# Peptides against a protein of PDB entry 6JX3, part 1

All scores and structures are predictions.

Target 1, 85 residues: chain A of PDB entry 6JX3
Amino acid sequence: AEFRLRPEISVAQTDYGMVLLDGRSGEYWQLNDTAALIVQRLLDGHSPADVAQFLTSEYEVERTDAERDIAALVTSLKENGMALP
Below, numbering starts at 1 at the first letter of every chain, in headers, positions and changes, except where a header shows other numbers.
Peptide ipSAE was made for these designs. It is ipSAE averaged over its two directions, with the distance scale d0 held at 1.0 Angstrom where the peptide's residues are scored. Compare it between designs on one protein only; published cut-offs may not apply.
A fold fails the geometry check if it doesn't show the stated peptide or something in it is severely misdrawn.

## One batch from the design tools (peptide; made by RFdiffusion4, then SolubleMPNN; aimed at target 1 Y28 M82; its pose is not in this set)

Design b1_p10_5_s3
Fold by OpenDDE base, seed 5:
Structure b1_p10_5_s3 (fold): chain B 85 residues (1-85), chain A 10 residues (1-10)
Amino acid sequence: as target 1 above (85 residues)
Amino acid sequence: YQRPRIVRLR
Protein backbone atom coordinates (compact mmCIF):
# COMPACT_ATOMS: atom_id res chain seq x y z
CA ALA B 1 0.00 0.00 0.00
CA GLU B 2 1.07 3.58 -0.65
CA PHE B 3 2.76 5.40 2.22
CA ARG B 4 0.85 8.59 2.99
CA LEU B 5 0.77 11.12 5.76
CA ARG B 6 -2.50 11.82 7.52
CA PRO B 7 -4.29 14.82 6.01
CA GLU B 8 -3.78 16.91 9.16
CA ILE B 9 0.01 16.46 9.01
CA SER B 10 2.20 19.16 7.52
CA VAL B 11 5.86 18.86 6.61
CA ALA B 12 8.27 21.62 7.56
CA GLN B 13 11.99 22.07 7.14
CA THR B 14 13.63 23.65 10.17
CA ASP B 15 17.11 24.43 11.42
CA TYR B 16 16.82 21.18 13.36
CA GLY B 17 15.74 19.06 10.36
CA MET B 18 12.43 17.80 9.01
CA VAL B 19 9.44 18.33 11.29
CA LEU B 20 5.99 16.79 10.99
CA LEU B 21 3.24 18.96 12.49
CA ASP B 22 -0.26 17.83 13.40
CA GLY B 23 -2.46 20.81 12.58
CA ARG B 24 -5.26 19.56 14.83
CA SER B 25 -3.43 18.66 18.03
CA GLY B 26 -0.44 20.96 17.64
CA GLU B 27 1.92 18.05 18.31
CA TYR B 28 5.04 17.97 16.20
CA TRP B 29 7.91 15.58 15.66
CA GLN B 30 11.49 16.09 14.56
CA LEU B 31 13.04 13.53 12.25
CA ASN B 32 16.74 12.85 12.07
CA ASP B 33 18.37 12.90 8.65
CA THR B 34 17.92 9.18 8.02
CA ALA B 35 14.24 9.25 8.99
CA ALA B 36 13.69 12.32 6.82
CA LEU B 37 15.36 10.62 3.87
CA ILE B 38 13.20 7.52 4.25
CA VAL B 39 10.00 9.57 4.57
CA GLN B 40 10.90 11.72 1.57
CA ARG B 41 11.53 8.69 -0.63
CA LEU B 42 8.36 6.93 0.51
CA LEU B 43 6.31 10.07 -0.15
CA ASP B 44 7.92 10.29 -3.58
CA GLY B 45 6.45 6.86 -4.36
CA HIS B 46 9.41 4.60 -3.70
CA SER B 47 8.61 1.25 -2.13
CA PRO B 48 10.19 0.12 1.15
CA ALA B 49 12.27 -2.25 -0.97
CA ASP B 50 13.47 0.67 -3.10
CA VAL B 51 14.37 2.60 0.03
CA ALA B 52 16.23 -0.36 1.52
CA GLN B 53 18.24 -0.73 -1.68
CA PHE B 54 18.99 2.98 -1.62
CA LEU B 55 20.19 2.88 1.99
CA THR B 56 22.47 -0.10 1.41
CA SER B 57 23.94 1.62 -1.64
CA GLU B 58 24.50 5.01 -0.01
CA TYR B 59 25.46 3.98 3.53
CA GLU B 60 27.33 1.25 5.34
CA VAL B 61 24.23 -0.67 6.44
CA GLU B 62 23.20 -4.28 5.94
CA ARG B 63 20.06 -4.99 3.93
CA THR B 64 18.36 -6.67 6.89
CA ASP B 65 19.12 -3.69 9.12
CA ALA B 66 17.84 -1.22 6.52
CA GLU B 67 14.61 -3.20 6.09
CA ARG B 68 14.10 -3.39 9.86
CA ASP B 69 14.79 0.31 10.31
CA ILE B 70 12.35 1.30 7.56
CA ALA B 71 9.64 -0.97 8.96
CA ALA B 72 10.18 0.33 12.50
CA LEU B 73 10.02 3.94 11.33
CA VAL B 74 6.83 3.36 9.33
CA THR B 75 5.26 1.65 12.32
CA SER B 76 6.26 4.52 14.58
CA LEU B 77 4.86 7.10 12.17
CA LYS B 78 1.55 5.22 12.02
CA GLU B 79 1.34 4.63 15.77
CA ASN B 80 2.13 8.25 16.56
CA GLY B 81 -0.59 9.53 14.22
CA MET B 82 1.56 10.90 11.40
CA ALA B 83 1.04 8.28 8.68
CA LEU B 84 -2.15 6.63 7.46
CA PRO B 85 -2.52 2.94 8.44
CA TYR A 1 24.76 5.16 9.16
CA GLN A 2 22.42 6.36 11.89
CA ARG A 3 19.18 4.54 12.50
CA PRO A 4 16.06 6.60 11.79
CA ARG A 5 14.76 8.50 14.79
CA ILE A 6 11.72 10.63 15.56
CA VAL A 7 11.45 12.91 18.58
CA ARG A 8 8.25 14.46 19.87
CA LEU A 9 8.65 18.17 20.48
CA ARG A 10 6.86 20.01 23.29
Scores: peptide ipSAE 0.801, ipTM 0.958, DockQ to the pose 0.871
OpenDDE base, seeds 1, 2, 3, 4: peptide ipSAE 0.798, 0.799, 0.801, 0.800; ipTM 0.958, 0.957, 0.958, 0.958

Design b1_p10_5_s4
Fold by OpenDDE base, seed 3:
Structure b1_p10_5_s4 (fold): chain B 85 residues (1-85), chain A 10 residues (1-10)
Amino acid sequence: as target 1 above (85 residues)
Amino acid sequence: YVRPSIRRLR
């Protein structure tokens, strides 16, 4: 399934990193660099498996850890109202 | 490698 942000979510690229703003609630969230990278790749159409492969190739992280980190991030983004289910 | 994280801002 395609990863998508909710329509009320705006993406801002700031000097502080990627920020997601909910235009309805006024909540906004800071993503660290790794989270931003994952979100950017998912929004570009890469699968979680693609992203896991990318992370293991680029960084010192085990495949299983990368997979769990991606899954946890996606779940968090959905549960906190940023990503569509 | 730094694990991904999100933080709610005020």
Scores: peptide ipSAE 0.810, ipTM 0.958, DockQ to the pose 0.873
OpenDDE base, seeds 1, 2, 4, 5: peptide ipSAE 0.808, 0.808, 0.808, 0.809; ipTM 0.958, 0.958, 0.958, 0.958

## One batch from the design tools (peptide; made by RFdiffusion4, then SolubleMPNN; aimed at target 1 L31 E58 V61; its pose is not in this set)

Design b2_p13_1_s1
Fold by OpenDDE base, seed 5:
Structure b2_p13_1_s1 (fold): chain B 85 residues (1-85), chain A 13 residues (1-13)
Amino acid sequence: as target 1 above (85 residues)
Amino acid sequence: SMKRIEAPALRRR
């Protein structure tokens, strides 16, 4: 299934990085550079496999580690109420 | 305080 944010979540690009804002609770989450990079590519329509290939090509990371990092991040975003299941 | 979501830092090739 395609990665999607929950409808109440907004994205803001700031000088300090990507921020996700929950319009209902008012809570917001700052993403570090790696998380922001992954989320942006997923939101642009790339699959987790696409993102893993991108990361291994551009950065010093093994494919297995990239895949695990992406999966863990997606799980975290879902569990914290930012992404749809 | 601001909450954070993080993934492991990466170094460019």
Scores: peptide ipSAE 0.748, ipTM 0.944, DockQ to the pose 0.914
OpenDDE base, seeds 1, 2, 3, 4: peptide ipSAE 0.746, 0.744, 0.747, 0.745; ipTM 0.943, 0.943, 0.943, 0.943

Design b2_p13_1_s2
Fold by OpenDDE base, seed 5:
Structure b2_p13_1_s2 (fold): chain B 85 residues (1-85), chain A 13 residues (1-13)
Amino acid sequence: as target 1 above (85 residues)
Amino acid sequence: SMKFINAPRLRRR
């Protein structure tokens, strides 16, 4: 299944980066630049494989490391209640 | 509350 945020999560852009806001609890999570880039591309409909290819083309990172970073971030977003399982 | 989720910083080619 495609990467999706939970219905209660909203995306906001701030001076300090992307923020994911839980509209029910009021809890919010600030993402650093790398995390925000990955999340935005996933939300735009790119697969994790697409994102890994993008990262390796634009940044000094190996494919395996990019894949690991993406997987770890997605896991974190799911575990912290922002992304659907 | 405010929390942080980060991914490793990357250097542009």
Scores: peptide ipSAE 0.742, ipTM 0.943, DockQ to the pose 0.920
OpenDDE base, seeds 1, 2, 3, 4: peptide ipSAE 0.740, 0.738, 0.741, 0.737; ipTM 0.943, 0.943, 0.944, 0.943

Design b2_p13_1_s3
Fold by OpenDDE base, seed 5:
Structure b2_p13_1_s3 (fold): chain B 85 residues (1-85), chain A 13 residues (1-13)
Amino acid sequence: as target 1 above (85 residues)
Amino acid sequence: MMKYILAPRLRRR
């Protein structure tokens, strides 16, 4: 399934990084650089496999670790009500 | 309350 944010979630850029904002609750989450990079690529239509390939190409990370990091982040975003299941 | 979503910091090649 395609990675998608929930309709109430918007993306904002701040001086301190990417923020996801819940327009209903007013809660927001600041992403660190790695999380923001992964989310941006997923939102741009890249698959988790594409993102893993990108990470292993650009960074000192093994494929298995990149895949795990992406999966963990996606799970967190779903569980915290930012992404659709 | 601000929340954080973190992924492991990566080093560029």
Scores: peptide ipSAE 0.700, ipTM 0.934, DockQ to the pose 0.936
OpenDDE base, seeds 1, 2, 3, 4: peptide ipSAE 0.690, 0.688, 0.694, 0.687; ipTM 0.934, 0.933, 0.933, 0.933

Design b2_p13_6_s1
Fold by OpenDDE base, seed 5:
Structure b2_p13_6_s1 (fold): chain B 85 residues (1-85), chain A 13 residues (1-13)
Amino acid sequence: as target 1 above (85 residues)
Amino acid sequence: MMKYITVPKLRRR
């Protein structure tokens, strides 16, 4: 399944990093740089597998750790109402 | 209340 934000969620760039804003509730979450990088690539149409490959190539991270980090982030975004299930 | 979503910081190769 394609990673997608919920239609009410907007992406904003701040001086402190990426923010996901719920336009209905006014709730928002700040992402750290690594989370923002993953989200950006997913939104650009890269699969979680593509993102894991990218992370392992550009950063000192093992494939299994990259996959876990991506999966945990995606789960968090879904559970917090930012991404579609 | 500010909410945060974080992934462990990675070091570039």
Scores: peptide ipSAE 0.661, ipTM 0.929, DockQ to the pose 0.927
OpenDDE base, seeds 1, 2, 3, 4: peptide ipSAE 0.659, 0.647, 0.658, 0.653; ipTM 0.928, 0.927, 0.929, 0.928

Design b2_p13_8_s2
Fold by OpenDDE base, seed 3:
Structure b2_p13_8_s2 (fold): chain B 85 residues (1-85), chain A 13 residues (1-13)
Amino acid sequence: as target 1 above (85 residues)
Amino acid sequence: PMKYINMRELKRK
């Protein structure tokens, strides 16, 4: 299934980076640069496998580590109420 | 208040 944000979540680009805003609770979450990069690519329609390939090509990271990091981030976004399961 | 979602920063090749 494709990565999707919950309908109440909006994305804001700020001077400090990507922020996810919950329009219902008023909570907002700032992503660090690497997390924001991954989320943006997922939102653009790339699969986790696509993102892992991108990371290993552009950054000093092994494929298995990239895959684990992406999976952990996605899990965090789902558990914190930002992404749909 | 602001919350944070972080993963380890990666270094570009």
Scores: peptide ipSAE 0.610, ipTM 0.922, DockQ to the pose 0.941
OpenDDE base, seeds 1, 2, 4, 5: peptide ipSAE 0.601, 0.595, 0.602, 0.608; ipTM 0.921, 0.919, 0.920, 0.921

Design b2_p13_8_s3
Fold by OpenDDE base, seed 4:
Structure b2_p13_8_s3 (fold): chain B 85 residues (1-85), chain A 13 residues (1-13)
Amino acid sequence: as target 1 above (85 residues)
Amino acid sequence: SMKQISMPALRRR
């Protein structure tokens, strides 16, 4: 299924990185560079496999580690109410 | 409130 944010979540780009804002609760999540990179690519329509390939190509990370990081991030975003299940 | 999502830092090739 396509990765999508919940409708109440807004994306903001700040000098300190990507921020996801929950318009209902007022909570906001600051993403570090790695998280922001993954989220942006997912939002752009790239599959987790695409993102893993991108990460391993551009960065010194193994495929299995990239896949784990992506999966962990997606899970976190869903569990924290930012991404749709 | 402010929350944080931090994934492992990556080094560029």
Scores: peptide ipSAE 0.626, ipTM 0.924, DockQ to the pose 0.925
OpenDDE base, seeds 1, 2, 3, 5: peptide ipSAE 0.618, 0.608, 0.623, 0.625; ipTM 0.923, 0.922, 0.924, 0.924

Design b2_p13_8_s4
Fold by OpenDDE base, seed 5:
Structure b2_p13_8_s4 (fold): chain B 85 residues (1-85), chain A 13 residues (1-13)
Amino acid sequence: as target 1 above (85 residues)
Amino acid sequence: SMRSISAPALRRR
């Protein structure tokens, strides 16, 4: 399924990295570099499998670890109200 | 308020 942010969530690029802003609650979430990289690729239309391949190619991470990291991040984004289920 | 979302840091090949 396509990864999508909730409609009330805005993306901002800052000097400190990607920030997701909830326009309803006013909460905002700062992403670290790895999280931002994953989210950006997902938003660009890449599948989790695509992202895992990208990570293993560019970084010192095994496929299984990349897949787990992506899944955990996506779960967190959904549970914290940033991504659609 | 600000919160954080992180994934494990990675080293470039």
Scores: peptide ipSAE 0.749, ipTM 0.944, DockQ to the pose 0.942
OpenDDE base, seeds 1, 2, 3, 4: peptide ipSAE 0.748, 0.745, 0.747, 0.744; ipTM 0.944, 0.944, 0.944, 0.944

## One batch from the design tools (peptide; made by RFdiffusion4, then SolubleMPNN; aimed at target 1 N32 L73; its pose is not in this set)

Design b2_p14_1_s4
Fold by OpenDDE base, seed 3:
Structure b2_p14_1_s4 (fold): chain B 85 residues (1-85), chain A 14 residues (1-14)
Amino acid sequence: as target 1 above (85 residues)
Amino acid sequence: KKPYVRPSITLLGR
């Protein structure tokens, strides 16, 4: 399924990295560089498999670790109210 | 290849 942010979530590019703001609750979350990269690619329409391939090509990470980390991030974004289920 | 850091999110405030 397509990765999408909830409609109340705004994306901000700050000097400290990507921040996601919940316009209803006021919560705002900072993504580290890796998380921001993953989210950007998913929002651009790349699949988790595409992102895993990208990570293994650019970074010192094994495919299985990349896949695990992408899945964990997506789960976290959903559980913390930023991404649609 | 670049050093890899696992992805993370951090609640900054509300």
Scores: peptide ipSAE 0.798, ipTM 0.953, DockQ to the pose 0.970
OpenDDE base, seeds 1, 2, 4, 5: peptide ipSAE 0.797, 0.796, 0.797, 0.797; ipTM 0.953, 0.953, 0.953, 0.953

Design b2_p14_2_s2
Fold by OpenDDE base, seed 5:
Structure b2_p14_2_s2 (fold): chain B 85 residues (1-85), chain A 14 residues (1-14)
Amino acid sequence: as target 1 above (85 residues)
Amino acid sequence: PRFGQLNAPALRRK
């Protein structure tokens, strides 16, 4: 399934990074640059495979590490109620 | 309401 945020989650850009805000609870999460980069690409419609290719192309990271980084982040976003399962 | 952080490992550009 396509990566999607839950309906109540909004995205804000700050001077210190991307923030995901739950409009119902007020809970919010700041993402570091790497996490924000991954999320932005996923939200733009790129697949996890696309993102992994992007990371390995642009950064000093192995494919397997990129894939794990993406998977771990997606899992966290889902488990913390920000992304749809 | 609470603030949290979700991070991924920092990357160095090629």
Scores: peptide ipSAE 0.690, ipTM 0.923, DockQ to the pose 0.948
OpenDDE base, seeds 1, 2, 3, 4: peptide ipSAE 0.686, 0.687, 0.687, 0.688; ipTM 0.923, 0.922, 0.923, 0.922

Design b2_p14_2_s3
Fold by OpenDDE base, seed 3:
Structure b2_p14_2_s3 (fold): chain B 85 residues (1-85), chain A 14 residues (1-14)
Amino acid sequence: as target 1 above (85 residues)
Amino acid sequence: SSFGFLNAPRLRRR
């Protein structure tokens, strides 16, 4: 299924970068540039494979490493209650 | 409210 945030999670663009805010708990998470880039593309409807291709084309990263980084981030977002399973 | 960081490995542009 497509990558989706939980309904209570809001995306905020701040002077310090992308922030995900849980409107229920008040917890929020600041994403670094790489994480924000991945999340933005996933939310725009790109598949993890699409994102991996994008990363390898624009950055000095191997395909396998890009795939692992994307998978690890998605797992973290789900485990921290920001993304739907 | 808890504030945290969610990071992915920083990448170098080609």
Scores: peptide ipSAE 0.668, ipTM 0.907, DockQ to the pose 0.934
OpenDDE base, seeds 1, 2, 4, 5: peptide ipSAE 0.662, 0.663, 0.666, 0.658; ipTM 0.905, 0.904, 0.905, 0.899

Design b2_p14_3_s3
Fold by OpenDDE base, seed 4:
Structure b2_p14_3_s3 (fold): chain B 85 residues (1-85), chain A 14 residues (1-14)
Amino acid sequence: as target 1 above (85 residues)
Amino acid sequence: SRFAGEISVRRLRR
């Protein structure tokens, strides 16, 4: 399924990196650079597999680790109300 | 700098 943010979540770019803002509650989440990269790629329509391949090509990370990290991030974003199930 | 194995998300409440 396509990775999508919940309707109330918006993306903001700050001097300190990507922030996801809940327009209803006012809560927000600061992403580090790697998390932001993954989210951006997913939002651009890349599959988790595509993103994993990208990460392994750009950084010294094993494919399995990249896949696990992406899955964990996606799960976290869904569980914390940022992304749609 | 970016590191593929370093991912963090920090929730901030008002």
Scores: peptide ipSAE 0.314, ipTM 0.802, DockQ to the pose 0.088
OpenDDE base, seeds 1, 2, 3, 5: peptide ipSAE 0.312, 0.292, 0.297, 0.311; ipTM 0.800, 0.783, 0.782, 0.793

Design b2_p14_4_s1
Fold by OpenDDE base, seed 5:
Structure b2_p14_4_s1 (fold): chain B 85 residues (1-85), chain A 14 residues (1-14)
Amino acid sequence: as target 1 above (85 residues)
Amino acid sequence: KPYVRPALRRLGTL
């Protein structure tokens, strides 16, 4: 399955990091650097497995922790109305 | 590099 943002969500790059803006509700969320990296790679078409491999190669994180964190982030993005189910 | 867990922070409503 493909990771996609909801059509009303815009991505903004700010001095304070990546921000996702809901064009309907006006709600906006800031992503920390790791979250932004994950989202960017998923939007670029990388699979969660690809992203986990990338994280373990670049950061001091175990594969299982990377996979968990990716899954949790995706879930949060869906639950907070930013990503399509 | 040191790993920081991904995080979302709700900033508000425009």
Scores: peptide ipSAE 0.777, ipTM 0.946, DockQ to the pose 0.970
OpenDDE base, seeds 1, 2, 3, 4: peptide ipSAE 0.776, 0.775, 0.777, 0.776; ipTM 0.946, 0.945, 0.946, 0.946

Design b2_p14_4_s2
Fold by OpenDDE base, seed 5:
Structure b2_p14_4_s2 (fold): chain B 85 residues (1-85), chain A 14 residues (1-14)
Amino acid sequence: as target 1 above (85 residues)
Amino acid sequence: KAYQRPSIRRLGTL
């Protein structure tokens, strides 16, 4: 399944990092750098497996941990109304 | 590079 943001969600780049804004509710969320990187790559069409490989190549993280963290982030984004189920 | 787990934080409502 393709990772997609809900249509009402906008991405804003701020001086303090990536922010996701719900244009209907007005609610907005800040992503840390790792979360922003994951979201950006997923939106660019990379699979979670691609992203995990990228993380292990760029950061001091094991594959299993990267995969877990990607999955948890995606779940959070869906549960908090930012990503499509 | 040092790894930080991904996180999101609700900032508020506009």
Scores: peptide ipSAE 0.775, ipTM 0.945, DockQ to the pose 0.967
OpenDDE base, seeds 1, 2, 3, 4: peptide ipSAE 0.774, 0.774, 0.774, 0.774; ipTM 0.945, 0.944, 0.944, 0.944

Design b2_p14_4_s3
Fold by OpenDDE base, seed 5:
Structure b2_p14_4_s3 (fold): chain B 85 residues (1-85), chain A 14 residues (1-14)
Amino acid sequence: as target 1 above (85 residues)
Amino acid sequence: MPYQRPSIRRLGRL
């Protein structure tokens, strides 16, 4: 399924990295660089498999670990009300 | 490059 942010979520680029803001609740979250990279690629239409391949090519991470970490991030974003189910 | 696991941190509420 396509990864999408909820319509009330805005992306802000700050001097400290990517921040997601819920325009309804006012809650906001900071993403570390790896999380921001994953979110950016998913929003650009890359599949989790594409992102995992990219991570293993750029970082010292095994494919299975990359896939696990992507899945965990996506789950967290959904559970915290940032991404659509 | 060295890998850091992805993380999110709730900063607060506006």
Scores: peptide ipSAE 0.765, ipTM 0.942, DockQ to the pose 0.963
OpenDDE base, seeds 1, 2, 3, 4: peptide ipSAE 0.755, 0.753, 0.763, 0.762; ipTM 0.937, 0.934, 0.941, 0.941

Design b2_p14_8_s3
Fold by OpenDDE base, seed 3:
Structure b2_p14_8_s3 (fold): chain B 85 residues (1-85), chain A 14 residues (1-14)
Amino acid sequence: as target 1 above (85 residues)
Amino acid sequence: KPYVRPRITRLGTL
C-alpha cells in the first residue's frame, strides 16, 4: 500500500530539521535525519523494502534492523495522526 | 556511515 500523509499534514523544513505540522490541531513533530530520509523516500514512492536496501547500502545497519526500524516509524506516524492507515 | 535509529519527537502545539 502507498505511504501517504493525512491531508491536514504539512511538511516543513525548519531550523529543527524536517517537521510535520497538523494544520487543524497545530500539533507538530520533529523527525531526525534518518526518519526524514525514510519518509522522503516513502513519499517518493519507494517501498519499505526499497528503503531498507538503501539504508543497508549507506549506513552501518543490518537488513533486519533496518526493516524493523522502518516498520516502527511507519506505525508511529500512523498512530500519531500523521500518516494515513 | 554510522546508523542512528529513526526518531520522531512531539515539539508542541502552535
Scores: peptide ipSAE 0.789, ipTM 0.949, DockQ to the pose 0.955
OpenDDE base, seeds 1, 2, 4, 5: peptide ipSAE 0.788, 0.788, 0.788, 0.789; ipTM 0.949, 0.949, 0.949, 0.949

Design b2_p14_8_s4
Fold by OpenDDE base, seed 5:
Structure b2_p14_8_s4 (fold): chain B 85 residues (1-85), chain A 14 residues (1-14)
Amino acid sequence: as target 1 above (85 residues)
Amino acid sequence: KPYVRPSIRRLGVL
């Protein structure tokens, strides 16, 4: 399944990092650098497996941990109304 | 590079 943001969600790049804004509710969330990187790659069409491979190649993280963290982030984004289910 | 786990934080409502 394709990772997509909900249509009402806008991405903003701020001096303090990536922010996701809900244009209907006005709610907004800040992503840390790792979360932003993951979201950006997913939105660019990379699979979670692609992203996990990227993380393990660039960072001091094991594959299992990368996969877990990607899955947890995606779940959080869906549960908090930013990503489509 | 050192790895930092991904995180999100609700900032508020505009």
Scores: peptide ipSAE 0.789, ipTM 0.949, DockQ to the pose 0.965
OpenDDE base, seeds 1, 2, 3, 4: peptide ipSAE 0.788, 0.788, 0.788, 0.788; ipTM 0.949, 0.948, 0.948, 0.948

## One batch from the design tools (peptide; made by RFdiffusion4, then SolubleMPNN; aimed at target 1 E60; its pose is not in this set)

Design b2_p15_1_s1
Fold by OpenDDE base, seed 1:
Structure b2_p15_1_s1 (fold): chain B 85 residues (1-85), chain A 15 residues (1-15)
Amino acid sequence: as target 1 above (85 residues)
Amino acid sequence: MRFAGELRVRELRRR
């Protein structure tokens, strides 16, 4: 299924990287560069498998590690109320 | 607004 942010979540770019803002709770999260890259590609419509392929192609990371890291990030985004289930 | 934390994934080195 398509990765989507919850309607109340906004994406902002700062001098320190991507930030996700919850307009209801007022909470925000700072993403490091790798997390931001993954989120950007998911929001652009790439599947987790697509993102894993991209990461292993462009960076020194094993496929299994990329898949685990992507899955963990997606889980965190859902659990923190940023992404739709 | 309230800072809730950082979402981190391992830093990656380009090939």
Scores: peptide ipSAE 0.758, ipTM 0.947, DockQ to the pose 0.937
OpenDDE base, seeds 2, 3, 4, 5: peptide ipSAE 0.755, 0.754, 0.755, 0.755; ipTM 0.947, 0.947, 0.947, 0.947

Design b2_p15_1_s2
Fold by OpenDDE base, seed 1:
Structure b2_p15_1_s2 (fold): chain B 85 residues (1-85), chain A 15 residues (1-15)
Amino acid sequence: as target 1 above (85 residues)
Amino acid sequence: MRFAGSLSVRALRRR
């Protein structure tokens, strides 16, 4: 299934990095660089598997660790109402 | 807008 943000969620860049803004609740979340990278690639249409391959090829990370971290982030984004289920 | 939290993934080193 395609990773997609909820329609009320917008992406913004700040001096502190990527943030996700909820235009209805007025809440926002700060993403660190790795989280932002993953979200950007998912929003560009890459699958979690594609992102894991990208991370292991470009960075010093094991496939299992990359997969776990991506899955955990996606879960958090869905559970916190930022991404569609 | 109000801060709701941080979403963090481990820092990675480029190859």
Scores: peptide ipSAE 0.749, ipTM 0.946, DockQ to the pose 0.914
OpenDDE base, seeds 2, 3, 4, 5: peptide ipSAE 0.745, 0.743, 0.743, 0.745; ipTM 0.945, 0.945, 0.944, 0.945

Design b2_p15_1_s3
Fold by OpenDDE base, seed 5:
Structure b2_p15_1_s3 (fold): chain B 85 residues (1-85), chain A 15 residues (1-15)
Amino acid sequence: as target 1 above (85 residues)
Amino acid sequence: MRFAGELTVRRLRRR
């Protein structure tokens, strides 16, 4: 299934980087640059595999490490109620 | 609004 944010979640850009906002709870999460890059590409319709390939091409990271990091981030986004299951 | 946490992935070096 395509990666999607929950309807109540919005994306904002701040001086400190990308933020995800929950319009219902009023909670927000700050993303660092790498997390923001991954989330943006997923939201643009790239698969986790696409993102891993992108990361290994552009950055000094191994494929397995990129895949693990992406999977962990996606899990966190789902568990924290930001992304749809 | 209240801060719920940071979502971080390790910093990467460009090739």
Scores: peptide ipSAE 0.745, ipTM 0.945, DockQ to the pose 0.907
OpenDDE base, seeds 1, 2, 3, 4: peptide ipSAE 0.743, 0.741, 0.739, 0.740; ipTM 0.944, 0.944, 0.944, 0.944

Design b2_p15_1_s4
Fold by OpenDDE base, seed 2:
Structure b2_p15_1_s4 (fold): chain B 85 residues (1-85), chain A 15 residues (1-15)
Amino acid sequence: as target 1 above (85 residues)
Amino acid sequence: MRFAGVLSAPRLRRR
């Protein structure tokens, strides 16, 4: 399934990096640079497999580690109510 | 707005 944010979640760019804003609760989450990169690529319509290929191409990371990192982040985003199941 | 936390993935070094 395509990665999508929940309707109440907005993306904002700050001087400190990407944040996800919950318009209902008033909470926001700060993303580190790697997480922001992954989320942006997913939101641009790239599959997790595409993102893993991108990471292994551009960075010193093994495919298995890239896949695990992406999966862990996606799980966290879903569990924290930011991404749709 | 209130800060809820940090979501992170491991830092990567460029090739």
Scores: peptide ipSAE 0.740, ipTM 0.942, DockQ to the pose 0.951
OpenDDE base, seeds 1, 3, 4, 5: peptide ipSAE 0.737, 0.739, 0.736, 0.738; ipTM 0.942, 0.942, 0.942, 0.942

Design b2_p15_2_s4
Fold by OpenDDE base, seed 3:
Structure b2_p15_2_s4 (fold): chain B 85 residues (1-85), chain A 15 residues (1-15)
Amino acid sequence: as target 1 above (85 residues)
Amino acid sequence: AKKPYVRPSIRLLGR
């Protein structure tokens, strides 16, 4: 399934990193660099498996940890109203 | 040479 942000969510690039703004509620969330990287790749059409492979090739992280972290982030983005289910 | 890994995180800044 395609990872997509909700229509009301805007992406802003700031000096402090990626920020997601909900145009309806006014909530805005900051992503750390790793989260921003994951979101950017997912939005570009890469699968979670693709992203896990990317992380393990570039960073000191094991595959199982990368997969867990990607899944947890996606869940968090959905639960907090930023990503479509 | 792999880079140090930091787990992904999000933080509510405000509303």
Scores: peptide ipSAE 0.782, ipTM 0.946, DockQ to the pose 0.969
OpenDDE base, seeds 1, 2, 4, 5: peptide ipSAE 0.781, 0.781, 0.780, 0.781; ipTM 0.945, 0.945, 0.945, 0.945

Design b2_p15_3_s1
Fold by OpenDDE base, seed 3:
Structure b2_p15_3_s1 (fold): chain B 85 residues (1-85), chain A 15 residues (1-15)
Amino acid sequence: as target 1 above (85 residues)
Amino acid sequence: KKPYVRPSITRLGVL
């Protein structure tokens, strides 16, 4: 399924990196560089599998670890009200 | 290949 942010979430690029802002609650979250990269690729339409392949090609990470980390990030984004289920 | 840092999110606050 397509990865999408909730409609109330805005993406901002700041001095602290990618920030997701909830326009209703005012809550905002910082993503580290890896998380931002993953989110950007998912929003561009790449699948989690595509992103895992990208990570293993570019970074010192094993496929299994990349897949786990992507899944955990997606779960966190959904649980914290940033991404649609 | 570049060093890998696990992805993380951090709640910064509420505006």
Scores: peptide ipSAE 0.785, ipTM 0.948, DockQ to the pose 0.971
OpenDDE base, seeds 1, 2, 4, 5: peptide ipSAE 0.784, 0.783, 0.784, 0.784; ipTM 0.948, 0.948, 0.948, 0.948

Design b2_p15_4_s4
Fold by OpenDDE base, seed 4:
Structure b2_p15_4_s4 (fold): chain B 85 residues (1-85), chain A 15 residues (1-15)
Amino acid sequence: as target 1 above (85 residues)
Amino acid sequence: RRPYVRPAIRLLGRL
């Protein structure tokens, strides 16, 4: 399934990183650089597997760890109301 | 390859 943000979520780029704003609740969340990179690639249509491959090629991370971290991030984004289930 | 930092999100507040 396609990774998508909820329609009420806006993305802002700041000097301190990516921020996601919920236009309904007013909550705003900061993503660190890795999280922002993952979200950007998922929004561009890359699969979690694609993103894991990208991470392992560019960063000092093992495939299993990358996959786990991507899955955990996606879960967090869904649970915290930023991404569609 | 560059050093890896695990992804993180943080609730900053509510407007």
Scores: peptide ipSAE 0.788, ipTM 0.950, DockQ to the pose 0.975
OpenDDE base, seeds 1, 2, 3, 5: peptide ipSAE 0.788, 0.788, 0.788, 0.788; ipTM 0.950, 0.950, 0.949, 0.950

